# Peptides against a protein of PDB entry 5K2M: the designs that were tried, part 160

Target 1, 273 residues: chain A of PDB entry 5K2M
Amino acid sequence: MRIGITYTVLRREEMAIKERAGEFGEVVMLHEDDLLFPGNYDLDVVIIRNVSHFKALYTARLFESEGIPTVNSSRLIFEAGDKLFATLRLAGKVPVPEWKAALSEGGALRVPDSLGYPLVSKPVFGSWGRLLAKVNDRDSLEAVLEHRKWMKNPLYGIHYFQEFVEKPGRDIRSYVIGGEFVGAIYRYSNHWITNTARGGKAEPCSDPEVEELSVKAWEAFGEGALAIDIFESEKGLLVNEVNPNMEFKNAARVTGADMAGKLVEYAVEVAKT

## One batch from the design tools (peptide; made by RFdiffusion4, then SolubleMPNN)

Design b2_p24_2_s4 (from b2_p24_2, 12 letters changed)
Fold by OpenDDE base, seed 5:
Structure b2_p24_2_s4 (fold): chain B 273 residues (1-273), chain A 24 residues (1-24)
Amino acid sequence: as target 1 above (273 residues)
Amino acid sequence: SVEELLEQLRKDAEEVEKLVPSGF
């Protein structure tokens, strides 16, 4: 078996995936600079680890066009990597924060009429809490909308809002690979944006309700490897978002789960189908 | 320490932002 691994940066995750993949066959590391299409790639499967959502999406689709399956698939990357499209999938299967989408400034200005304040403004794409805004009032909403007009990417004109969820100083990140729950962590933060990359302590989460909800959230997409972000709210557990390009070094360390091994095992299964 | 890990994560995130400056 020949396993490709595409990457932008060789992180701890990519090193772990490479090491585990070597137990199943020949490993071909493919930096973004190595990728040219159409190409003659002799690979049974490709694990997609490009940092950019769009580069990951296009890389997956390009390999698929050569008849090579990818983990994750271009379909999954597309649907899970967009916060609005992910919400559309999730809302049919699991509890999610109340949300609204608007396609104009005039539409966005009416969002508080239904959701109230405070709101969370999100871009439909992006990682690490970039361009998340807590919108407490009309003046703040107008300011966010004004700034969006001057952003170059037209996707910033897609206005996605959630209710502000009061969290108990933490959120949950779970991992589901091939429909199997692999593990979960609590991410602690004193800021309303919980991100371990911004300074949060991670602790293991052992909660059967989280496990069940995580599997159901994965089933909304029906394939691949997903990290799932869950909020603890007064309404119960809410699935906030999913990530088809998961970071797992902290979760693997804290839980002891072989996330890299599980990802490789799933990729090997995909290669055999 | 947790602080050292956090600082490493911050550096990793900054490196990623430098590599993906367009938000794409």
Scores: peptide ipSAE 0.007, ipTM 0.406, DockQ to the pose 0.078
Fold by OpenDDE base, seed 3:
Structure b2_p24_2_s4 (fold): chain B 273 residues (1-273), chain A 24 residues (1-24)
Amino acid sequence: as target 1 above (273 residues)
Amino acid sequence: SVEELLEQLRKDAEEVEKLVPSGF
């Protein structure tokens, strides 16, 4: 078996994936600079570890065009990596925060009539909480919409809003690979945007309700490896978003789960189908 | 060596990981 691993930066995750993949066959590391298409790649499967959502999406689709399966698939990356498309999948299966989408400024100005204030403005794409805005009032909404109007990427004209969820100073990140729950962590932060890299503590999360909800959230997509972001709210657990390009270094360290091994095992399964 | 370079890149990546919020 020949396992490709595409990457932008060789992180701890990519090193762990490489090490575990070596137990199953020959490993071919493919930096973004090495990728030219069409190409004659002799690979049974490719694990997609590109940092950019769009680079990951196109890389997956390009390998699929050569008849090589990818983990994750371009379909999954497309649907899970867009916050609105992910919400559309999730909302039919699991509890999600209340949301609205508008395709114009005039439509966006009516969102508070249904969601109220405070609300959260999100871009449909992007990572690490970039361009998330807590919108407390009309003036703040108008300011966010005005700024979006001058942004060059037309995707910023897709207005996605969510209710503001009060969190207990943490959120939950769980991991589901091939339909199997692998583990979960609490991510602590003093900021309303919970992110472990801003000096937040991570702790193991051993909650059967989180496990059940995480598997159901994965079933909304029905394939691949997903990190799932869950909020603890007064209404109960809410699935906020999913990530088809999971970072798991902190989660693997804290839980002791072999996330890299589980990802490789799933990729090997995909290669055999 | 390639190993020393990889270890340095790993350390540099870890420093970047401290600065770059992981997880969204």
Scores: peptide ipSAE 0.005, ipTM 0.380, DockQ to the pose 0.127; fails the geometry check
Fold by OpenDDE base, seed 1:
Structure b2_p24_2_s4 (fold): chain B 273 residues (1-273), chain A 24 residues (1-24)
Amino acid sequence: as target 1 above (273 residues)
Amino acid sequence: SVEELLEQLRKDAEEVEKLVPSGF
């Protein structure tokens, strides 16, 4: 078994994946600078750990074009890594926050007619709560839309909105790999954005409802390794988003779950199919 | 400590933001 690991930065996650992969076979670390295609890669599977969503997507697709399966697949990265595409997949299977998508400013200005205020404006791509805006009124909506006009990436012209979910000062991040629930954490923050990367405390989450919902959310995609962000709301648990390029160092530390091992085990299974 | 963890997370986030300044 020859396991490739693509990466941008050797983080704690990539180190753990490398270490666990070494138990299953030969490990080939592939920095972004090492990636040239077409290439003669002698690999049974590649674990995709590029930081950039787009680099991860294209890297996965490039290996797949050479007959090498990836974890995650380019298909999963594409569908799960876009908030709107992920919502489309999730909404048919699990409870999600109420949402609207608009393809123009004129469309976006009508979103409050359906969802009311406050709203959350999200880019369809990006991590760590970047460019998330709580939109409390019309003036704030107009300001967000005005700023989006001047952004260079045309994807910023895709307007994705959610209802604002009142959270109990925390959210949940769970991990499902190959359909198996691996663990979950609470992420605490006094800010409406609860991402631990912004300085939130993490605690273990042991809730059977979270576990069941997390597996169902994974089943909406049916493959790969996903981090799943869940809100506790007055309506119950809501699946907010998924991440096909999950960070797990904090979750692994807090829960004691071998997330790196589970990821490698799944990659080995994928290599054998 | 939680504070040390938060500081480490902040550093990690800053590094990632530098690597992916465009949000891509």
Scores: peptide ipSAE 0.007, ipTM 0.397, DockQ to the pose 0.085; fails the geometry check
Fold by OpenDDE base, seed 4:
Structure b2_p24_2_s4 (fold): chain B 273 residues (1-273), chain A 24 residues (1-24)
Amino acid sequence: as target 1 above (273 residues)
Amino acid sequence: SVEELLEQLRKDAEEVEKLVPSGF
């Protein structure tokens, strides 16, 4: 078996994936600079570890066009990596924060009529809480909309909003690979944006409700490897978002779960189907 | 580092912005 691993930056995750993949076959590391399509790639499966959502999406689709399956698939990356499209999948299966989407400034200005304040404005793409805004009032909403109008990427004209969820100073990140729950962590933060990249501590989360909800959230997509962000709210557990390009170094370290091994095992299974 | 990753993500976002016309 020949396992490709695409990457932008050789992170701890990519190193672990490489190491584990070596136990199953020949590993071909593919930096973004090595990728040219159409190509003649002799690979049985490709693990997509590009940092950019769009680079990951297009890389996956390009390999699929060569008849090479990817983990994750371009379909999954597309649906899970877009916050709005992910919400559309999730909302039919699991509890999610209340949300609205608007396709114009005029539409966006009516969002508070349904959700009230405070709101969270999210771009449909992006990681680490980038361009998340807590919108407390009309003035803040107008400011966010004005700024979005001058951003060059037209995707910033897709206005996605959630209710602001009060969290107990933490959120949950769970991992489901091939439908199997692999583990979960609490991410602690004093900021309303809980992200370990912003200095949050991680602790193991052992909660059967989290496990069940995580699997159900994965089932909304029905394939691949997903990190799942869950909020503890007054309404109970809410699935906030999913990530098809998951970071797992902190989760693996804290839980002891073999996230890299599970990902490789799943990729090997995908290669055989 | 997280900073390097964020910088790469910024560059990637800028690249996407170059590829997608503002009027789309």
Scores: peptide ipSAE 0.010, ipTM 0.414, DockQ to the pose 0.068; fails the geometry check

Design b2_p24_3_s1 (from b2_p24_3, 9 letters changed)
Fold by OpenDDE base, seed 3:
Structure b2_p24_3_s1 (fold): chain B 273 residues (1-273), chain A 24 residues (1-24)
Amino acid sequence: as target 1 above (273 residues)
Amino acid sequence: SEIEKLYELFKNADKIYGFVPSGF
């Protein structure tokens, strides 16, 4: 067994994946600077750990073109890594925040007629809460839309909105790999964006409802390794988004779950199919 | 690189500020 690992930065996650992969066979670390295509790669599977969503997507598709399976697949990265496409999958299987999509400014200005205020403007791509805006009124909506006109990437012209969900000062991050629930954590924050990168604590989440909902959310995609973001709302649990390029250092530390091992085991299974 | 510096900052944030940082 020869296992490739693509990466941008050697993080704790990549070190753990490398260590566990070494128990199953030969490990080939591939920095982004080492990747040229078409290439003659002698690999049975590649674990994709590039930081950029688009670099991860294209890297996966390029290896697949050489006949080498990837974890995650380019299909999964594409569908799960786009907030709108992910919502389209999730909405048919699990509770999600109410949402609207508009393809023009004129369409976007009508979104409050359906969702009301406050609402949340999201880009369809991006991480760490970048360009998330809580829109409280018409003036704020017009300002967000005006700024989007001057953004260079045409994907910023795809207007995705959600209802604003009041959260109890935390959210839930769960992990499902190959259809198996691996673990979950609470992430605490004093900001309406509960991303712990803004200074927070993580605690284990042991809730059977979270486990069941997380597996159902994974089943909407049907493959791979996903981190799942869940809100605790007045309406109950809501699946906000998924991440096909998950970070798990804090979750592994807090829960004691062998997330790196589970990811490698799944990659080995994919290589054998 | 910028991303390496950011990672190092987040890696040590729990020690410096007494909180658990999320990743990227």
Scores: peptide ipSAE 0.015, ipTM 0.434, DockQ to the pose 0.067; fails the geometry check
Fold by OpenDDE base, seed 2:
Structure b2_p24_3_s1 (fold): chain B 273 residues (1-273), chain A 24 residues (1-24)
Amino acid sequence: as target 1 above (273 residues)
Amino acid sequence: SEIEKLYELFKNADKIYGFVPSGF
């Protein structure tokens, strides 16, 4: 078994994946600078750990074009890594925050007529809470939309909004790999953005309802390794988003769950199919 | 953390490199 691992930066996650992959076969570390296509890669499977969503997506698709399966697949990265496309999958299976999408400024200005205020404006791509805006009123909405007009990437013209969910100073991050629930954490923050990459603290989450909901959220996609963001709301548990390029160092540390091992085990099973 | 450092790097990429990478 020859296991490739693509990466941008050798983080704690990539180090752990490398270490565990070494127990299952030969490991080939592939920095982004090492990737040139078409190529002659002698690999049974590739674990995709590129930081950029788009680089991860294209890397996965390029390996697949050469007959090498990837974890995650380009299909999963595409559908789960786009917040709007992920919402479309999730909304039919699990409770999600109320949302609206608009394709123009004029459409976006009508979003409050349906969802009210406050809103959360999200880009359809991006990580670590980048370009998230809490929109409390019309003036704030107009300001966000004005700024988006001057952003060069056309994807910023896709306006995705959610209702603002009041959270109890925390959210939940769960992990499902190959349909198996691996673990979950609470992420604490005094800010409405609770992501641990912004200085949040993590604690173990042991809740059967979280486990059941997490598996159902994964089943909306039906493959791969996903981190799942869940809100505790007055309406109950809501699946906010999923991440096909999951960070898990805090979750692994706090829960003791073998996130890296489970990811490698899944990659080995993918290589056998 | 390493991820926080990476985040701050990307957040300030316009100041450091004169451009913001698309598709974070």
Scores: peptide ipSAE 0.013, ipTM 0.457, DockQ to the pose 0.052
Fold by OpenDDE base, seed 5:
Structure b2_p24_3_s1 (fold): chain B 273 residues (1-273), chain A 24 residues (1-24)
Amino acid sequence: as target 1 above (273 residues)
Amino acid sequence: SEIEKLYELFKNADKIYGFVPSGF
């Protein structure tokens, strides 16, 4: 078996994936600079680890066009990596924060009529809580919308909003690979945006309700490897978003789960189908 | 472009910040 691994930066995750993939066959590391299409890669499967959502998406689709399956698939990357498209999948299967989407400034200005204040403005793409805004009032909403008009990427004209969810100083990150729950962590932060990459503490999360909800959230997409962000709210557990290009260094460290191994095992299964 | 600048920042984030974001 020949396993490709595409990457932008060789992180701990990519090193772990490479190491585990070596147990199943020949490993071909493919930096973004190595990617040229059409090509003859002679691979049975490719694990997509490009940092950019769009680079990952196009890389996956390009390999698929050559008849090489990818983990994750271009379909999954497309649907899960966009916050709005992910919400559309999730909302039919699991509890999610209340949300609205508007396609114009005029539409966006009416969002509080449904969601009230405070609300959260999100770009449909991006990570690390970038360009998340807690919008407390009309003046703040107008300011966010004004700034979006001057952003160069047309996707900033897609106005995605959620209700503001009060959290107990933490959120949950779970991992589901091939439909199997692998593990979960609590991520602690004193800020309304919780992210362990910003110095937040992580602790193991052992909760059967989280496991069940995580699997159901994965089933909304039906394939691949996903990290799942879950909020503990007054309304119960809410699935906020998913990530088809998961970081798992903190979760693997805290839980002891072999996430890299599980990802490789799943990729090997995909290669055989 | 601003997107290109952001991409370059994230591409080098591991070296700069000791971590890389899960998406762009």
Scores: peptide ipSAE 0.015, ipTM 0.430, DockQ to the pose 0.143; fails the geometry check
Fold by OpenDDE base, seed 4:
Structure b2_p24_3_s1 (fold): chain B 273 residues (1-273), chain A 24 residues (1-24)
Amino acid sequence: as target 1 above (273 residues)
Amino acid sequence: SEIEKLYELFKNADKIYGFVPSGF
């Protein structure tokens, strides 16, 4: 078996994936600079580890066009990596924070009529809490909307909002690969945006309710490897978002779960189907 | 963001060092 691994930066995750993939066959590391299409790639499967959502999406689709399956698939990356499209999938299966989407400023200005304040403004794409804004009032909403008009990417004109969820100084990140729950962590932060990539601490999360909810959230998509972000709220557990390009170095370290191995095993299974 | 700045700084670290240095 020949396993491709596409990457932007050789992170701890990519190192672990490379190492584990070597146990199953020949590993071909493919930096973004090495990717040209159409190409003649002799690969049975490609593990997509590009940092950029869009680069990951297009890389996956390009390999699929060559008849090479990818983990994750371009479909999954597309649906899970867009916060709004992910919400559309999740909302039919699991509890999610209340949300609204608007396609104009005039529409966006009516969002508080439904959700109230405070709100969270999110871009539909992005990572590490980039361009998240807590919107406490009308003036703040108008400011966010005004700034979005001047952003060059037209996707910033898609206005996605959630209710602000009060969290107990932490959130949960779980991992489900091929429908199997692999593990979960608490991510601690004094900021309303909880993310270990921003210096938050991680601890193991062993909660059967988290496990059950995580699997159900994965089932909303029905394939691939997902990191699932869950909020503890007064309403109970809420699935906030999913990540098809998961970082797992902290979770693997804290839980001891073989996330890289599970990802490779799943990729090998995909290659055989 | 800070992480994006670090990404831009270390985006070629894999080619130079074969790994991403501590801090990313």
Scores: peptide ipSAE 0.005, ipTM 0.393, DockQ to the pose 0.044

Design b2_p24_3_s2 (from b2_p24_3, 9 letters changed)
Fold by OpenDDE base, seed 4:
Structure b2_p24_3_s2 (fold): chain B 273 residues (1-273), chain A 24 residues (1-24)
Amino acid sequence: as target 1 above (273 residues)
Amino acid sequence: SEVEELEELFKTADERFGFVPSGF
């Protein structure tokens, strides 16, 4: 078994994955600078850990083009890594926050007619709560839309909105790998954006409803390793988004779950399929 | 800190956006 691990930065997650992968076979660490295609790579599977969504997506697709399976697959990265495409999958299986998408400013200006205020404006790509905006009124909506016009990436012209969900000062991040629930944490924040990467605290979450919902959310995609972000709302649990390139340092630390091991085990299973 | 780790990621890598946004 030869296991590739692509990476941009050797984080705690990548170190843990490397260590656990070494128990199953030969590990080939592949920094982004090492990636050139076609490359005739001698690997049975590649674990994708590139930081960039797009680099991860293209890396996965490039390995797949050489007949090497990836964890996650390019399909999963594509569908789960885009907030709108993820919502499209999730909405058919699990409760999600109310959402609207618009493809023009004129369309976006009508979103409040359906969702009301306050809204959350999200880019369809991104991480760590960047470019999330709580839109409380028309003036704020116009400002967000104006700023989006001047952003370089054309994907900022895809206007994705959710209802603002009132949360109890926390959200839930769960992890499902190969259809198995691995663990979950509460992420606490005094800000409406509850991301531990912004200085939030994490605590273990042991809730059977979270576990069941997390598995159902994973089943909307049907493969791979996903982090799942869940809101506790007045309407019950809502699946907000998923991440096919998950950070798990905090979750592993808090829960004691062997997330790196589970990821490697799944990659080994994928390699054998 | 987790914030410092993010700052390092922004300096050293394309983040999840596929690029480092202007102003970082």
Scores: peptide ipSAE 0.017, ipTM 0.576, DockQ to the pose 0.076; fails the geometry check
Fold by OpenDDE base, seed 1:
Structure b2_p24_3_s2 (fold): chain B 273 residues (1-273), chain A 24 residues (1-24)
Amino acid sequence: as target 1 above (273 residues)
Amino acid sequence: SEVEELEELFKTADERFGFVPSGF
């Protein structure tokens, strides 16, 4: 078996994936600079680890066009990597924070009529809590919308909002690969944006309700490897978002789960189908 | 630091969209 691994930066995750993939077959590391299509690649499967959501999406689709399956698939990257599209999948299967989408400033200005204040403004793409805004009032909403008008990417004109969820100083990140729950962590922060990449502390999360909800959230997509962000709320657990380009170095370290191995095992399974 | 690593990743991934964080 020949396993490709596409990457932008050789992070701890990519190193772990490479190491584990070597136990299953020949590993072909493919930096973004090595990717040219059509390329006549001799690979049974490709693990997509490009940092950019869009580069990951297009890389996956390009390999698929050559008959090479990817983990994650371009379909999954597309649907899970967009917060709005992910919400559309999740909302029919699991509890999610109340949300609204608006396609204009005029529409966005009416969002508080349904969600109230405070609300959270999110871009539909991006990671690490980038461009998240807690909007406490009308003035703040107008400011966010004004700034979005001048942003270069047209996707910033897609206005996605959630209710502000009061969290107990933490959130949960779980990992589901091929439908199997692999592990979960609590991410602690004194800030309303909880992210271990921003200096938050991680601790193991062992909660059967989290495990069950995580699997159900994965089933909304039905394939691939997903990190799942879950909020603890007064309403119970809410699935906030999913990430098809999961970082797991902190989760693997804290839980001891072989997330890289599970990802490779799933990729090997995909290669055999 | 992990923050510096993220800043580098942001630059690498999203510089084309004019977003480069100056810190966290």
Scores: peptide ipSAE 0.017, ipTM 0.589, DockQ to the pose 0.055
Fold by OpenDDE base, seed 3:
Structure b2_p24_3_s2 (fold): chain B 273 residues (1-273), chain A 24 residues (1-24)
Amino acid sequence: as target 1 above (273 residues)
Amino acid sequence: SEVEELEELFKTADERFGFVPSGF
């Protein structure tokens, strides 16, 4: 078996995936600079580890066009990596924060009529809490919308809002690969955007309700490897978002779960189908 | 180099909620 691994930066995750993949066959590391299409790639499967959502999406689709399956698939990356498209899948299967989408400024200005304040404004794409805004009032909403008009990417004209969820100074990150729950952690932060790099900690999460909810959230998509972000709210557990291009080094360290091994095992299964 | 600094930053960075340079 020949396993490709595409990457932008060689992180701990990519090193662990490479090491584990070596137990199943020949490993071909493919930096973004090595990728040209159409190409003559002799690979049974490709694990997609590009940092950029869009680069990951296009890389997956390009390998699929050569008849090579990918983990994750371009379909999954597309649907799970967009916050609005992910919400559309999740909302039919699991509890999610209340949300609204508007396609114009005039539509966006009516969102508080249904959700009230405070709101959270999110771009439909992006990671690490970029361009998240807590919108407490009308003046703040108008300011966010005004700034969005001057952003060059047309996707910033898609206005996605959620209710603001009061969290107990933490959130939950779980991992489901091929429909199997692999593990979960609590991530602590003093900021409303949970960020462990700001002096927070990670701890193991052993909760059967989290496990069940995580599997149901994965079933909304029905394939691949997903990280799942869950909020502890006064209304119970809410699935906030999913990530088809997951980091897992802290979760693997804290839980002891072989997340890289599980990802490779799933990729090997995909290669055999 | 800039790329080496970014690689080291990503090695030490947190998960999805960790610090990453603008544009990544």
Scores: peptide ipSAE 0.008, ipTM 0.480, DockQ to the pose 0.059; fails the geometry check
Fold by OpenDDE base, seed 2:
Order: structure tokens, then sequence, then C-alpha cells
Structure b2_p24_3_s2 (fold): chain B 273 residues (1-273), chain A 24 residues (1-24)
């Protein structure tokens, strides 16, 4: 078996994936600079670890066009990596924060009429809390919308809002791979944006309700490896977002779960199908 | 050491992608 691993930066996750993949066959590390398409890739499966959502998406689709399956699939990356599309999958399967989408400034200005304040403005793409804004009032909403007008990417014209969820100084990140719950962590932060990559502390989360909800959230997509971000709210657990390009170094360290191994095992199974 | 080099690489990745907004 030949296992490709695409990457932008060789992180702890990519090193762990490489190591575990070596147990199943030949590992081919593919930096973004190594990728040209069409190509003659002799690979049975490719694990997609590009940092950019869009690079990951296109890389996956390009390999798939050559008959090489990917983990995650381009479909999953597309649907899970877009916050709005992910919400559309999750909604009706699991509890999610109340949300609105608007396709114009005029539409966005009406969002508070239904959700009230405070709001969270999110771009539909992006990681590590990039361009998240807590919108407390009309002036803040107008400011966010004004700034969006001058952003170059047309996707910033897609206005996605959530209710602001009061959290107990933490959130939950769980991991589901191939439908199996692998583990979960609490991410602690004094800021409303919780992320271990931004200096948040991680602790193990052992909660059967989190496990059940995480599997249900994964089932909304029905394939691949997902990190699932869950809020502890006054309304109960809410699935905030999913990540098809999961970071897991902190979770693996804290829980001892073999997330890299589980990912590789799943990729090997995908290669056999 | 190799470990120190890897740690520095990981730190750089965290700084680039975690602490400072870059790419998407």
Amino acid sequence: as target 1 above (273 residues)
Amino acid sequence: SEVEELEELFKTADERFGFVPSGF
C-alpha cells in the first residue's frame, strides 16, 4: 500500500500520521510544492493535511479526479469546512447555536431582528478564530459590515451569524473518525474564543453525552475524520462547528488517544473499498 | 538537536497559523 500525505507545514500531527502510516505501507510525503496535476501518482489513498481549507479541498478533488481516494474526501472538506454548509448538515440532526445567513448588507442588518444581540459574526471559511467578531450592538454590526465590503475575497460577502453562547470559560473539542468516537478535550480560555492553538489549555473530557452528540454530529456528514466543537450552554450541548482538517496534537497529548493511528487506519480502510 | 528543531518548527507553525492570522 502507498499512502500519500499532503501538507503545508510539517506539524506534530503530520509527523504522527507519517509515523503511523509507515506501519501500513510506503509513505509518500507530498508538500504543496510537490503537487502538480494532472500527475501520475501511484498512491492507494491520500491523507489531506494542507493547512488552507481551499488548498485541502482542491487537492482532494484533484486526487479524486485521478481515481485516488482521499481522507478527507473533497465532499467532506467542502461541506464540513464551510461554517454555513456545516450548519446546514448539522441543523436538524443535532442542537446548534441559533444562526442566520444573509447575502447582502441589507439582509445582514436585519439579523438582529430575529437573533437579537449579542451576535457572533463569522466568515464561512477560516480557522483559529480568524475574523470572528462579537457584535454587541448596531454600531458594531455596521462596523463589521463596513469592513467586509473592503475585503478582497467575495466569500466575505456571505454573512453568517450565530447567537452568542455564554460558555463556562471553556468549550469541548471531540474527535470522530470513521464513525468511531476517539476522544474529547475541554479547551479553557478567559476569552470568548477558545482555541488551544491560540494558547488555550486542554484537559480530558470524559462525558457520555459529548460522545453521543459527537457521533451524531459526524453522522450528519457520514464519512471521514472530524473534529467537532461543542459548546456547553444554558440550553445544553450545542454543536458549533466541525473541522475536516483537524489539529489534534493537544488532544492526543492530553487524552492519550491514538488519533493519528485511527486516522491512518481509516485511510487504509478507504483505500481498500 | 532534532527534537529542538522539531519543537521550533512546531512553534513557528503555531505562531503562523494559531497566533497570527495567515491564509485560509
Scores: peptide ipSAE 0.008, ipTM 0.495, DockQ to the pose 0.045

